Peptides against a protein of PDB entry 3B8E. Designs and how they scored, part 47

Target 1, 230 residues: chain A of PDB entry 3B8E
Amino acid sequence: PFLIFIIANIPLPLGTVTILCIDLGTDMVPAISLAYEQAESDIMKRQPRNPKTDKLVNEQLISMAYGQIGMIQALGGFFTYFVILAENGFLPIHLLGLRVNWDDRWINDVEDSYGQQWTYEQRKIVEFTCHTPFFVTIVVVQWADLVICKTRRNSVFQQGMKNKILIFGLFEETALAAFLSYCPGMGVALRMYPLKPTWWFCAFPYSLLIFVYDEVRKLIIRRRPGGWVE

## One batch from the design tools (peptide; made by RFdiffusion4, then SolubleMPNN)

Design b1_p12_4_s4 (from b1_p12_4, 12 letters changed)
Fold by OpenDDE base, seed 3:
Structure b1_p12_4_s4 (fold): chain B 230 residues (1-230), chain A 12 residues (1-12)
Amino acid sequence: as target 1 above (230 residues)
Amino acid sequence: LLELLAEARKAV
C-alpha cells in the first residue's frame, strides 16, 4: 500500500494507525496460534533441516509471502479503496498525482472526476472512510492466509481444523475488526469511520482466490515433489 | 508467515 501511495501519488489508502491495528491487533493472535498447529502427517518422513545450509526463511517462502499472497492481499485492499473513491466521484485515473492537492489544507476546491469541489475536511472524511474498509478487507483475506499457513504441503482438508487456538484467533481478529470499525469514538481516536456491513463481503472473492491458489499450489507440490513451486 | 505477509502489505 505505501509504495503505491508514493509511486502513484494517490490519496492515502491505508492509514498508519490502521496498519498498526493490523500488525499489533488482528495479526498477533493468529500468528501465535500457528505455533500450536499439529505437525503435518509426513513431517517425520523428511530429513531434518541442516542448520548450516537450510535457512528458516528461504527464497521460496519469500516468493510465497511477498510475491504471491501479499500481492493478492494488496490487490484486494486497493480494489475496495478504488470502489469507495469511485462511488464518491473520484475515478482511479483521476487519483494519480492527486495526493499533493488532496493533503493540502489550504486547497478547498479539489475537483472530482465530475467537477464537484471538495473541501479539505470533506476529502479527509472520504479518505478515512476508505481506511476502515481497507482494514476489514485485509482481515478477511487474512482468514484465508491463516488457514493456508497451517500446512506447507498437505491440503487443509488433510490437516483439518483441530487447532482450537487458531479458531479462536479467527474469531478474535474478526471481533477486533468489528470493534475497531463500529465502536463509538473510533473515528476520532483511530481515524477509522464506520463502514456499511456490505463492505465486509467485498474481500470474499480475494479470500477465496488465496485459498484456491494455495490448495492448487500444494496439490502440484504433492504430485511433483522437488518442483520450483515448492 | 503472517508476520512476513503483514510486512509485505506495508511495502505495497
Scores: peptide ipSAE 0.005, ipTM 0.400, DockQ to the pose 0.033; fails the geometry check
Fold by OpenDDE base, seed 1:
Parts: C-alpha cells; sequence; structure tokens
Structure b1_p12_4_s4 (fold): chain B 230 residues (1-230), chain A 12 residues (1-12)
C-alpha cells in the first residue's frame, strides 16, 4: 500500500489508525490461535529440521507470506479503494499524481474524472470512506490467510476446521471490524466512516483467490516434493 | 510501518 502511495502519488488508501487496528486488533487473536492448531497428519513422515542449518523462517516462506500472499492482500485492498473512488467520480488513472492537490487544504476545486469540483472536506470524507472498506477488505482476506496458515503441506480439507480458538479468532476479528466500521463516533475518533454492506463482498474474490492459490500450491508440493514452491 | 511513516511525513 505505502509503496504505491509514494510511487503513484495517490490519495492515502489506508490510514494509520486502520493499520494499527489490523496489526494490534484484528490479527492478534487469529495469530495466537495458530499456536493451538493440530499437527498435520503427515508431519511425522517428514524429516526433522536441522536447527543449526535450516532456518525456521526461510526465503521461501518470506516470499510466500510477503511476496505472494501479501501482494494478493494488497491488491484486494487497492481494488476496494479504486472501486470506491471510481464510484465517487475518481477513476484510477485520474488518481495518479493527485495526492499533492488532494492533501492541500487550500485547494477546494480539485476536479474528479467528470469535472466535478471537490472541496478539501469532501475529499477527506471520501478518503476516510476508503480507509474503512480497505480495512474490512484486509480482514476478509485475512480469513483466507489464517485458514491457509493452518497447514504447510496438507490441504485444509484434510486438516479440517477443528481448532475452536481459530474459529473464535475469525469471529472476533470480524466482530471487531464491524464494531470499528459501524459504531457511532468512529468516524470522528478513528476516521473510520461507516461502509456500505456491499463493500464487505469486494474482498471475497481475493479471499477465494488466496485460498485457491495456496491449495494449489500445497497440491503441487504434495505431488512434487522439493519444488521451488515449497 | 511504512505507511505510518508516510502519514507522519505528510503531517509535517
Amino acid sequence: as target 1 above (230 residues)
Amino acid sequence: LLELLAEARKAV
């Protein structure tokens, strides 16, 4: 998100408060829940890791977590962001370089893609209207991320959903997201304006994509052990 | 964190 924000000079897609709500709010319980996940059925068929030579966090894991899944998550967030701005008259191409004028309090005549002028206040309302759906989008894609993190090799269908703490985490993060999105005063307190219920669904294709992508990855690993995707 | 830093830079 930030890299695109700098490179493209677009209006801020995700606020600091929303980031903190992700990192400290929604992701904590789910992450802790993974500690209670049952071992994979084939774990004892694997050779033990050499603690001296084999890193717990290797380049492949970093690439998968941050390079692949993280990018899909970011794309999901940006998709929601661009859809909201487009519905408010700002087409994606028009957003390029717009940040400078967007953030200027003295410019009250920023034009959208249709020639409509937007005051600073109106622009900030739209910006903050993007932050909440972006946040919710991240929560929805985190559902898939959490589920795929249950296993490294086995399909989730093989592992099942027996971890009650993980299930609780999914509900907790969703409930927290709903609370932060819809509780009165959150717009003032957190700059998180209420979102239309339809925005929750914008992330679903990406959540599904993450899930399918990882299941395919795991399938490849099971069929071709020692591949680069492992 | 990078986004936080970017926002902080905008606030200055």
Scores: peptide ipSAE 0.006, ipTM 0.390, DockQ to the pose 0.020; fails the geometry check
Fold by OpenDDE base, seed 5:
Structure b1_p12_4_s4 (fold): chain B 230 residues (1-230), chain A 12 residues (1-12)
Amino acid sequence: as target 1 above (230 residues)
Amino acid sequence: LLELLAEARKAV
């Protein structure tokens, strides 16, 4: 989010407060839940890791986590952001370079893509209205991310959903996201304004994409052991 | 969204 904010000079898509709510709030219990996951059925058929040469965190893991899944998550968040701003009169192309005027308190006549003028207060309301759905989008895509992290090679359908702590984590993160989004006073305290319930569904295609992508990846690994996909 | 927020502010 911040890299695109700096490079494209767009209005801030995700605030620091919302990032903290993800990192310290919604992702904590899900991450801990993975420690309780059962071993995969084929674990004894794998070669042991060489502790002297093989890193625990390798380039393949980093590429998968940050380069592939992380990019799909970011795209989901930005999709929601651009849709909300477009519905409020700001088309994606008009947002490029707009940050300087957007953040200036003394400019109260910033024009949208249709020539409507926006005051500083109105602009900040729509900006903070984008932060919450971006946050919720991340939570929704994290459902898929957590589920795919249950296994490295086996399908989730082979592993099943037996980890009760993980299931609890999915409900906890969703309940926390709803609390932060809709509790009275969160707009003042956290600058998280409430959302239409329909915005929760904007991330579902991306969550499904993450799940399908990883299941296809795992299928390829099972059919072609030792490939570049592993 | 701005209209909804404006309505919500009127209700509070």
Scores: peptide ipSAE 0.006, ipTM 0.409, DockQ to the pose 0.025
Fold by OpenDDE base, seed 4:
Structure b1_p12_4_s4 (fold): chain B 230 residues (1-230), chain A 12 residues (1-12)
Amino acid sequence: as target 1 above (230 residues)
Amino acid sequence: LLELLAEARKAV
């Protein structure tokens, strides 16, 4: 998010506070829950990793986490961001380079794509209106991310949803996201304005995409052991 | 959307 904010000079898509709420709030319990996941049924058929040569975190894992899943998550968040701004009169192309004028409190006549002028206060309301749905979008795609992280090779359907702590984590992160989004005073305290319930569904296609992508990847690994996808 | 959010805020 911040890289695109800097490179494209767009209005801030995700606030620092919302990022902290993701990293320290919503993702913490889910991440810990993975430590309680049951071993895959085939794990005892695999040779132990060589602790001298095989890293626990390798380039493939980094590529999968940041290069693939992380990019899909970012796309989901940015999709929500662009939809909200477009619904408020700011088409994606008009946002390019707009940051400088957007963040200037002394400019009260920033035009949208339709020639409507926006005051600084109005622009900040729209910006903070984007932060909450972007945050919620990340939580929704994190459901899929957490579920796919249950296994390396087996399908989630083979593994099942037996980890009660993981299930609790999914409910906890969702409840926390709802609390941060809708609790009175969050708009003042965290600059997180309430969102329509319909915005929760904006991320669902991306969450499904993450899930399907990983299940297909795992299917390929199972069918072709030792392939480049592993 | 802003008007709807403003209305939603009044309802909370």
Scores: peptide ipSAE 0.000, ipTM 0.388, DockQ to the pose 0.031

Design b1_p12_5_s1 (from b1_p12_5, 10 letters changed)
Fold by OpenDDE base, seed 3:
Structure b1_p12_5_s1 (fold): chain B 230 residues (1-230), chain A 12 residues (1-12)
Amino acid sequence: as target 1 above (230 residues)
Amino acid sequence: TELLELARKLAL
C-alpha cells in the first residue's frame, strides 16, 4: 500500500496508525495461534530439515507470502479504496499525482472527476473513510490467510478446524476490527471513521480467491511432490 | 463531532 502511495502519488490508501493496528492488533493472536496447530498427518513421513542446506526462510516461502498471498491482499484493499473514492467522485485515473494537492491544507478547491470542489477537511474525511474499509478488507482476507497457513501440504478439510486457539484468534481479530471501526472516538484517536456494514462483504471474493488458490496449490503439491510449486 | 457526522454521511 505505501509503495503505491509513493510511486503513484495517490491519496494515502491506508494510514500508518491503521497499519500498526493490523501488525500489532489483529495479527498477533492469530499468528501466535499457529504455534498450537496440530502436526500434519504426514509430518513423520518427511525427512528432517538439513540445517546445512535447507533455509528456514526460502525463496518459495518469500514468493508465497509476499509475492502471491500478500499481493492478493493488497489488491483487495486497493479495490475497496478505489471503489469508495469513485463513489465519492474520484475516479482511479484522477487520483494519479493528486497527493500533493490533496495533502495541501491551503488548497480548498481540489476538483473531483466531475468538477466538484473539495475542501481540505472534506478530502481528509474521505481519506479517513477509506482507511477503515481498507483495514477491514485486510482483516477479512487474513481469515483466509490464517486458515491456509494451518498446513503446508494437506488440505484444510483434511486437517480440520480443531485448534481452539486459532478459532479464538479469528473471533478476536474480527471483534477488534469491529471495535476499531464502530467504537465512538476511534475517528479522533486512530483516524478510523465508521463504515457501512456492507463494506465487510467487499473483501469476500478476495478471501475466497486466496483460499481456493492455496487449496489448488496444495492439491498440485500432493499430486506432484518435489515440484516447483512446493 | 461534525467531522464524524460528515464521515458517516460520506460512508453512506
Scores: peptide ipSAE 0.015, ipTM 0.442, DockQ to the pose 0.026; fails the geometry check
Fold by OpenDDE base, seed 2:
Order: structure tokens, then C-alpha cells, then sequence
Structure b1_p12_5_s1 (fold): chain B 230 residues (1-230), chain A 12 residues (1-12)
């Protein structure tokens, strides 16, 4: 999100505070819960990792985490961001390069895609209105991300949802996201304005896409052991 | 207060 904010010079899609709420709030319990996941049924059939040659974080893991899943998550967030701004008169093409004028408090006549003028105050309300739905979108796609991280090779349907700590983590992150989104005073404290309940559903297609993509990947690995996808 | 009301109107 921040890289696109700088490169495309668009209004800030996700605030620093909301990023901290993800990294330190919603993701902590889910991430810890993975330590309690049951071993895959074939783990004892795999050779031990060679600590001298086999890195824990290899190019394949980086490609999967940042290049594939992370990109789908970012696309989900940006989809929500662009929809909200478009509903408020700012089409995606019009946002390119707009940041300089958007962030200038002395410019009170920034035009939207329909020629309506927006004051600095009005623009900042719209910007902060994007932060909470973007945050919630990330939480919803993280449900899928957490579930796919349970296994490397086995299907989630083969592994099952037996990890009670992971289930607790899913409820905790959702409850925390709801608390941060709807608790009185969060708009002032965190610049997280409340969102319509309908915005929670905007991320569901992307969450499903992540899940289906990973299940297909795992299916390929099971059918072709030792392939480049493993 | 007006900002919060406008935010509610825009979020809604």
C-alpha cells in the first residue's frame, strides 16, 4: 500500500496506525497459533532439512508470501479503496498524481472526476473513511491466509480445523477488527471511522481466491512431488 | 462533530 502511495502519488490508502493495528493487533494471536498446528501426515516421510544448504526462508517462500498471497491481499485492499473513492466522486485514473494537492491544506478546491470541489477537511474525511474498510479487508483475507498456512502439502480438508488455538485466533482478530472499527472514540484516537457492515463482504471474493489458489497449488504438489511449485 | 457526521454519511 505505501509503495503505491509513493509511486502513484495517490491519497493514502492505509494509515500508519491501521498498519500497526494489523502487525501488532490482529496478526499476533493467529501467527502464534500456527506453532500449535498438527504435523502433516507425510512429515515423517520427508528428509530432514539440511541447515547448511536449505534456508528456512528461500526464494520460493518469498515468492509465495510476497509475490503471490501478499499481492492478492493488497489487490483486495486497493479494490475496497478504489470503490470507496469512486463512490465519493474520485475515479481511479483521477487519483494518479493527486496526492500533492490532496495533502495541501491550503487548497480547498480540489476537483473530483465530476467537477465537484472538495475542501481539505472533506478530502481528509474521505481518506480516513478508506482506512477502516482497507483494514477490515486485510483481516478478511488473513482468514484465508491463516488457514492456508496450516499445511504445506496436505489439503485443509485433509488436515481439518482441529487447532483450537487457531480457531480462537480467527475469532480474536475478527472481534478486535470489529472493536477497532465500531468502538466509540476510535475515529478520534486511531482515525478509524466506522464502516457499513456491507464493506466486510468486499474482501470475500479475494479471501476465497487465496484459498482456492493455495488448494490448487497443494493439489499440484501432491500429484507432482519435487516440482518447482513445492 | 460535523466531521464525524460527514464521515458517517460517507461511510454509510
Amino acid sequence: as target 1 above (230 residues)
Amino acid sequence: TELLELARKLAL
Scores: peptide ipSAE 0.022, ipTM 0.530, DockQ to the pose 0.025; fails the geometry check
Fold by OpenDDE base, seed 1:
Structure b1_p12_5_s1 (fold): chain B 230 residues (1-230), chain A 12 residues (1-12)
Amino acid sequence: as target 1 above (230 residues)
Amino acid sequence: TELLELARKLAL
């Protein structure tokens, strides 16, 4: 989000506080829950990792985590961001280069794509109204991320959802996201304005995409061991 | 208050 904010000079898609709420709030319990996951049924058929030659974090893992899944997550967040801004009169093309004028407190006549003028205060409300749905979008796609991280090779349908701590993590991150989104005073304290419940559904296609993508990946790995996908 | 009302209008 922040890279695109700089490169495209668009209004800030996701605030620093919301990022901290993701990294320190919603992600920790789910990540810890993976330590309680049951071993894959075939784990004892795999050779142990050689700690001298085999990196724990390899190029394939980086490519998968940041290059593939992370990009789908970012696209989900940006989709939500662009939809909200478009509903408020700011089409995606109009946002390019708008940041300088958007962030200027002295410019109170920034026009939207329809010629409506927006005060600084109005623009900041719209910006902060984007932060919460972007955050919620990340939480919703993280459901899929957490579920796909249960296994390296086996399908989630083969592994099942037996990890009660992981299930608790999914509820905890969702409850925390709802709390941060709807608790009175969060708009003042965290610049997290409440969102329509319908905005939670904007992320569902991306969450499903992540899940399907990983299941297909795992299917390919199972059918063609030692491929470039592994 | 106006900001909150506007936020509510934008959130409607």
Scores: peptide ipSAE 0.022, ipTM 0.532, DockQ to the pose 0.025; fails the geometry check
Fold by OpenDDE base, seed 4:
Structure b1_p12_5_s1 (fold): chain B 230 residues (1-230), chain A 12 residues (1-12)
Amino acid sequence: as target 1 above (230 residues)
Amino acid sequence: TELLELARKLAL
């Protein structure tokens, strides 16, 4: 999000505080829960990792995590961001290069795509109104990410949802996201303005896409062991 | 308070 904010000079899609709420709030318990996941049914049939040659974090894991899943997650967040701004009169093309004027507190006549002028305060309200749905979008796509991380090779349907700590983590991150989004005073404390409940559904297609993508990937790995997709 | 009310109105 921040890279696109700088490169495209768009209004800030996700605030620093919201990023911290993701990294330190919503993602910690789910990530820890993976340590309690049951071993895959075929784990004892695999050769042990060679600690000298096989890295825990390899190029393939980086490519999958950052290059594939992370990009889909970012697209989900940006989709929500662009929809909210478009509903408020700012079409995606108009946002390109707008950051400089958007963040200038002395410019109170920034025009939207329809010629409506926006004061600095109004613009910041819209910006902070985007931060919460972007945050919630990330939480919703993280549900899929957490679920796909349960296994390396087996389908989630083969592994099942037996990890109670992971299930607890999904509820915890969702409850925390709801708390941060709707608790009185969060708009002042965290600049997280409340969102319509309908915005929770904006991420669902992307969450489903992540899930389907990984299940297809795992299916390919199972059908063609030793392929480039492993 | 007015900013929060406006945010609620814009979020609605």
Scores: peptide ipSAE 0.017, ipTM 0.508, DockQ to the pose 0.025

Design b1_p12_5_s2 (from b1_p12_5, 10 letters changed)
Fold by OpenDDE base, seed 4:
Structure b1_p12_5_s2 (fold): chain B 230 residues (1-230), chain A 12 residues (1-12)
Amino acid sequence: as target 1 above (230 residues)
Amino acid sequence: KELLELARELAE
């Protein structure tokens, strides 16, 4: 999100504080919960990792985490961002290069895609209105991310949802997201304005996409062991 | 459906 903010010079889609809330608040408990995941049914049938040749973090894992899943996650967030701004009169193409004027408090006549003028205060309200649903979108996408991370090879349907700590993590991050989104004062404290509950569903297609993508990937791995997809 | 319509509108 921040890279695109810099490269495209768009209004900030996700604030620094919100990023910290994701990294420290919503990601930690779920990530720790994965340490308690039950072994895959076939794990003992697989050859042990060779510590000399097999890295814990390899190029393939990085490619999957950042190149595939991370990109889908980012797309989900940006989709929500663009939808909200479009509903407020700012079409995606108009946002390109707008950051400089958007962030200038002395410019109170920034025009939207329809020629409406926006004061600095109004623009910041819209920006902070985007932060919350972007955050929520990330959380909703993280549901799928967490679930797919339960196993490397087995389907989620085969592995099941037996890790109670993981389930707790899903509820915890959701509760935290709701708290940060709707608690009074969050607009001032975290620059996260409350959003309509319907915005929670905006990320669902992306969560489904991630889930389906990973299940298909795992299916391919099961059918073709040793392939490039593994 | 509404999201798809919105996505189409954004793509135009």
Scores: peptide ipSAE 0.000, ipTM 0.265, DockQ to the pose 0.019
Fold by OpenDDE base, seed 2:
Structure b1_p12_5_s2 (fold): chain B 230 residues (1-230), chain A 12 residues (1-12)
Amino acid sequence: as target 1 above (230 residues)
Amino acid sequence: KELLELARELAE
């Protein structure tokens, strides 16, 4: 989100504090839980890793985890962001280059896509209204990310949800997301205004998309071992 | 890896 914020000069979609809450708050327990995931059912049927040629984490895995999945997460967040701003009169195309005027406290007549003028206070309320659902969107997408990271080759349906620590991690990050979203004072402390419960569902299509994408990927790996997708 | 992580953080 921050790169797009800079490049496109749009209003800030996700605050820095919120990013820290993701990285340090919601991701820690889930990430640790992966260390306790059960081995894939076919792991003992594979040839031993060649330590001279095979890395523990190959470029394909890195590209998938930090490139492709990260981009899908960002798309989910930005979708929510653009929907909220559009509902408040700011169409996506109108947001391009608007940041400078948006953040100027002395400009109280910034026009939306429909010619309505917005004061600085009104704009900031809308901006901070976007932070919480963007954050929640990431958390919901992370459910899928965490689940798909359980295995490299086996389907989640083959592996199952046997890691109790991972399940606990999912509940923990969800509880934290709810706390940050609805606890009194979070609007002032974290610039995260309360979220309507309906916005939790906005991310579900993206979570499903990631899940399906990874299952298809894993299916291809199973059918074509040693391919570039592995 | 670190650059990719940073890129992810900035892109998210």
Scores: peptide ipSAE 0.000, ipTM 0.266, DockQ to the pose 0.026; fails the geometry check
Fold by OpenDDE base, seed 1:
Structure b1_p12_5_s2 (fold): chain B 230 residues (1-230), chain A 12 residues (1-12)
Amino acid sequence: as target 1 above (230 residues)
Amino acid sequence: KELLELARELAE
């Protein structure tokens, strides 16, 4: 998100405070919960990892996490961002290069795509209104990401959802997202303005996409061991 | 309060 913000010079899609809430608030407990995940049913049938040749984090895993899953997460967030701004009169093309004028407090007549003038305060409200749904989109996508991380090769349906700590983590991050989105004063304190409940559903297609993609990947690995997708 | 109301309107 921040790279696109710099390169495209668009209004900030995700604030620093929201990033901190993701990194420290929503990601930490779920990540710890994975340490308590039950071993895969077939783990004892696998050869032990060679610590000299087999890295814990290999290039394929990095590609999956950052290249594929991370890209889908970013696309989901930006989709929500562009939809909200478009609904408020700012089409995606108009946002390109707008940041300089957008962030200038002395310019109170920034025009949207339809010629409507926006004060600095109005612009900041719509910007901060985008931060919350972007954050929520990430949380909703993280549900799928956390679930797919339960196993290396077995289907989630084979492994099941027996890890109570992981389930608690999913509820915790969701509760935190709801708190940050709807608690009075969060707009002033964290620059996270209230979110219409319908925006929670905007991320669901992306979560489903991640889930289906990973299940298909794991299915291929099970059917064709040693393939390029492993 | 006014800012919150405006934010809600913009979020719709």
Scores: peptide ipSAE 0.006, ipTM 0.348, DockQ to the pose 0.027
Fold by OpenDDE base, seed 3:
Structure b1_p12_5_s2 (fold): chain B 230 residues (1-230), chain A 12 residues (1-12)
Amino acid sequence: as target 1 above (230 residues)
Amino acid sequence: KELLELARELAE
């Protein structure tokens, strides 16, 4: 999010504090939960990893985590961001290069896509209105991400949801997201304004997309062992 | 709680 903020010179889509809440609050428990996941049914049919040649974190894992899933996650967040700004009169094209004027406290006549002028205070309200839905979008997408990380080859339907710690992690991150979104004072403390419940659903298509994508990928791996998709 | 406090401090 911050890279796109710099490159595109758009208004800040996600606050720094919100990012910390993701990294420390929503991601830690789910990540730890994966250590308690049951082994895949076919794990004993695989040769032991050679510690001298095989890295624990291979290029394929990095590519999936950061390259594919991370991109879809970012797209989900930015989609929510652009929808909110568009609903407030700022079309995506108009946001390009707007950051300089957006963040200038002395400019109180920044025009939206429809010619409406926005004061600095009004602009910051809209910006902070984006932070919470962006955060929630990430959490919703993380549901799918966590679930797909349970296995490398087997379908989630084959593996099941027996990991109680993982289930707890899903509830924890959701509860934290709800707390940060709706607790009084979060708008002032974290620049996270309350969101309408409808914004929780904006990310659902992306979560579904990630889930379907991974299930299809795993299906291909099962049908074509040793393929480039593995 | 500590994370929330830290978040508050960073937001100020």
Scores: peptide ipSAE 0.000, ipTM 0.311, DockQ to the pose 0.038

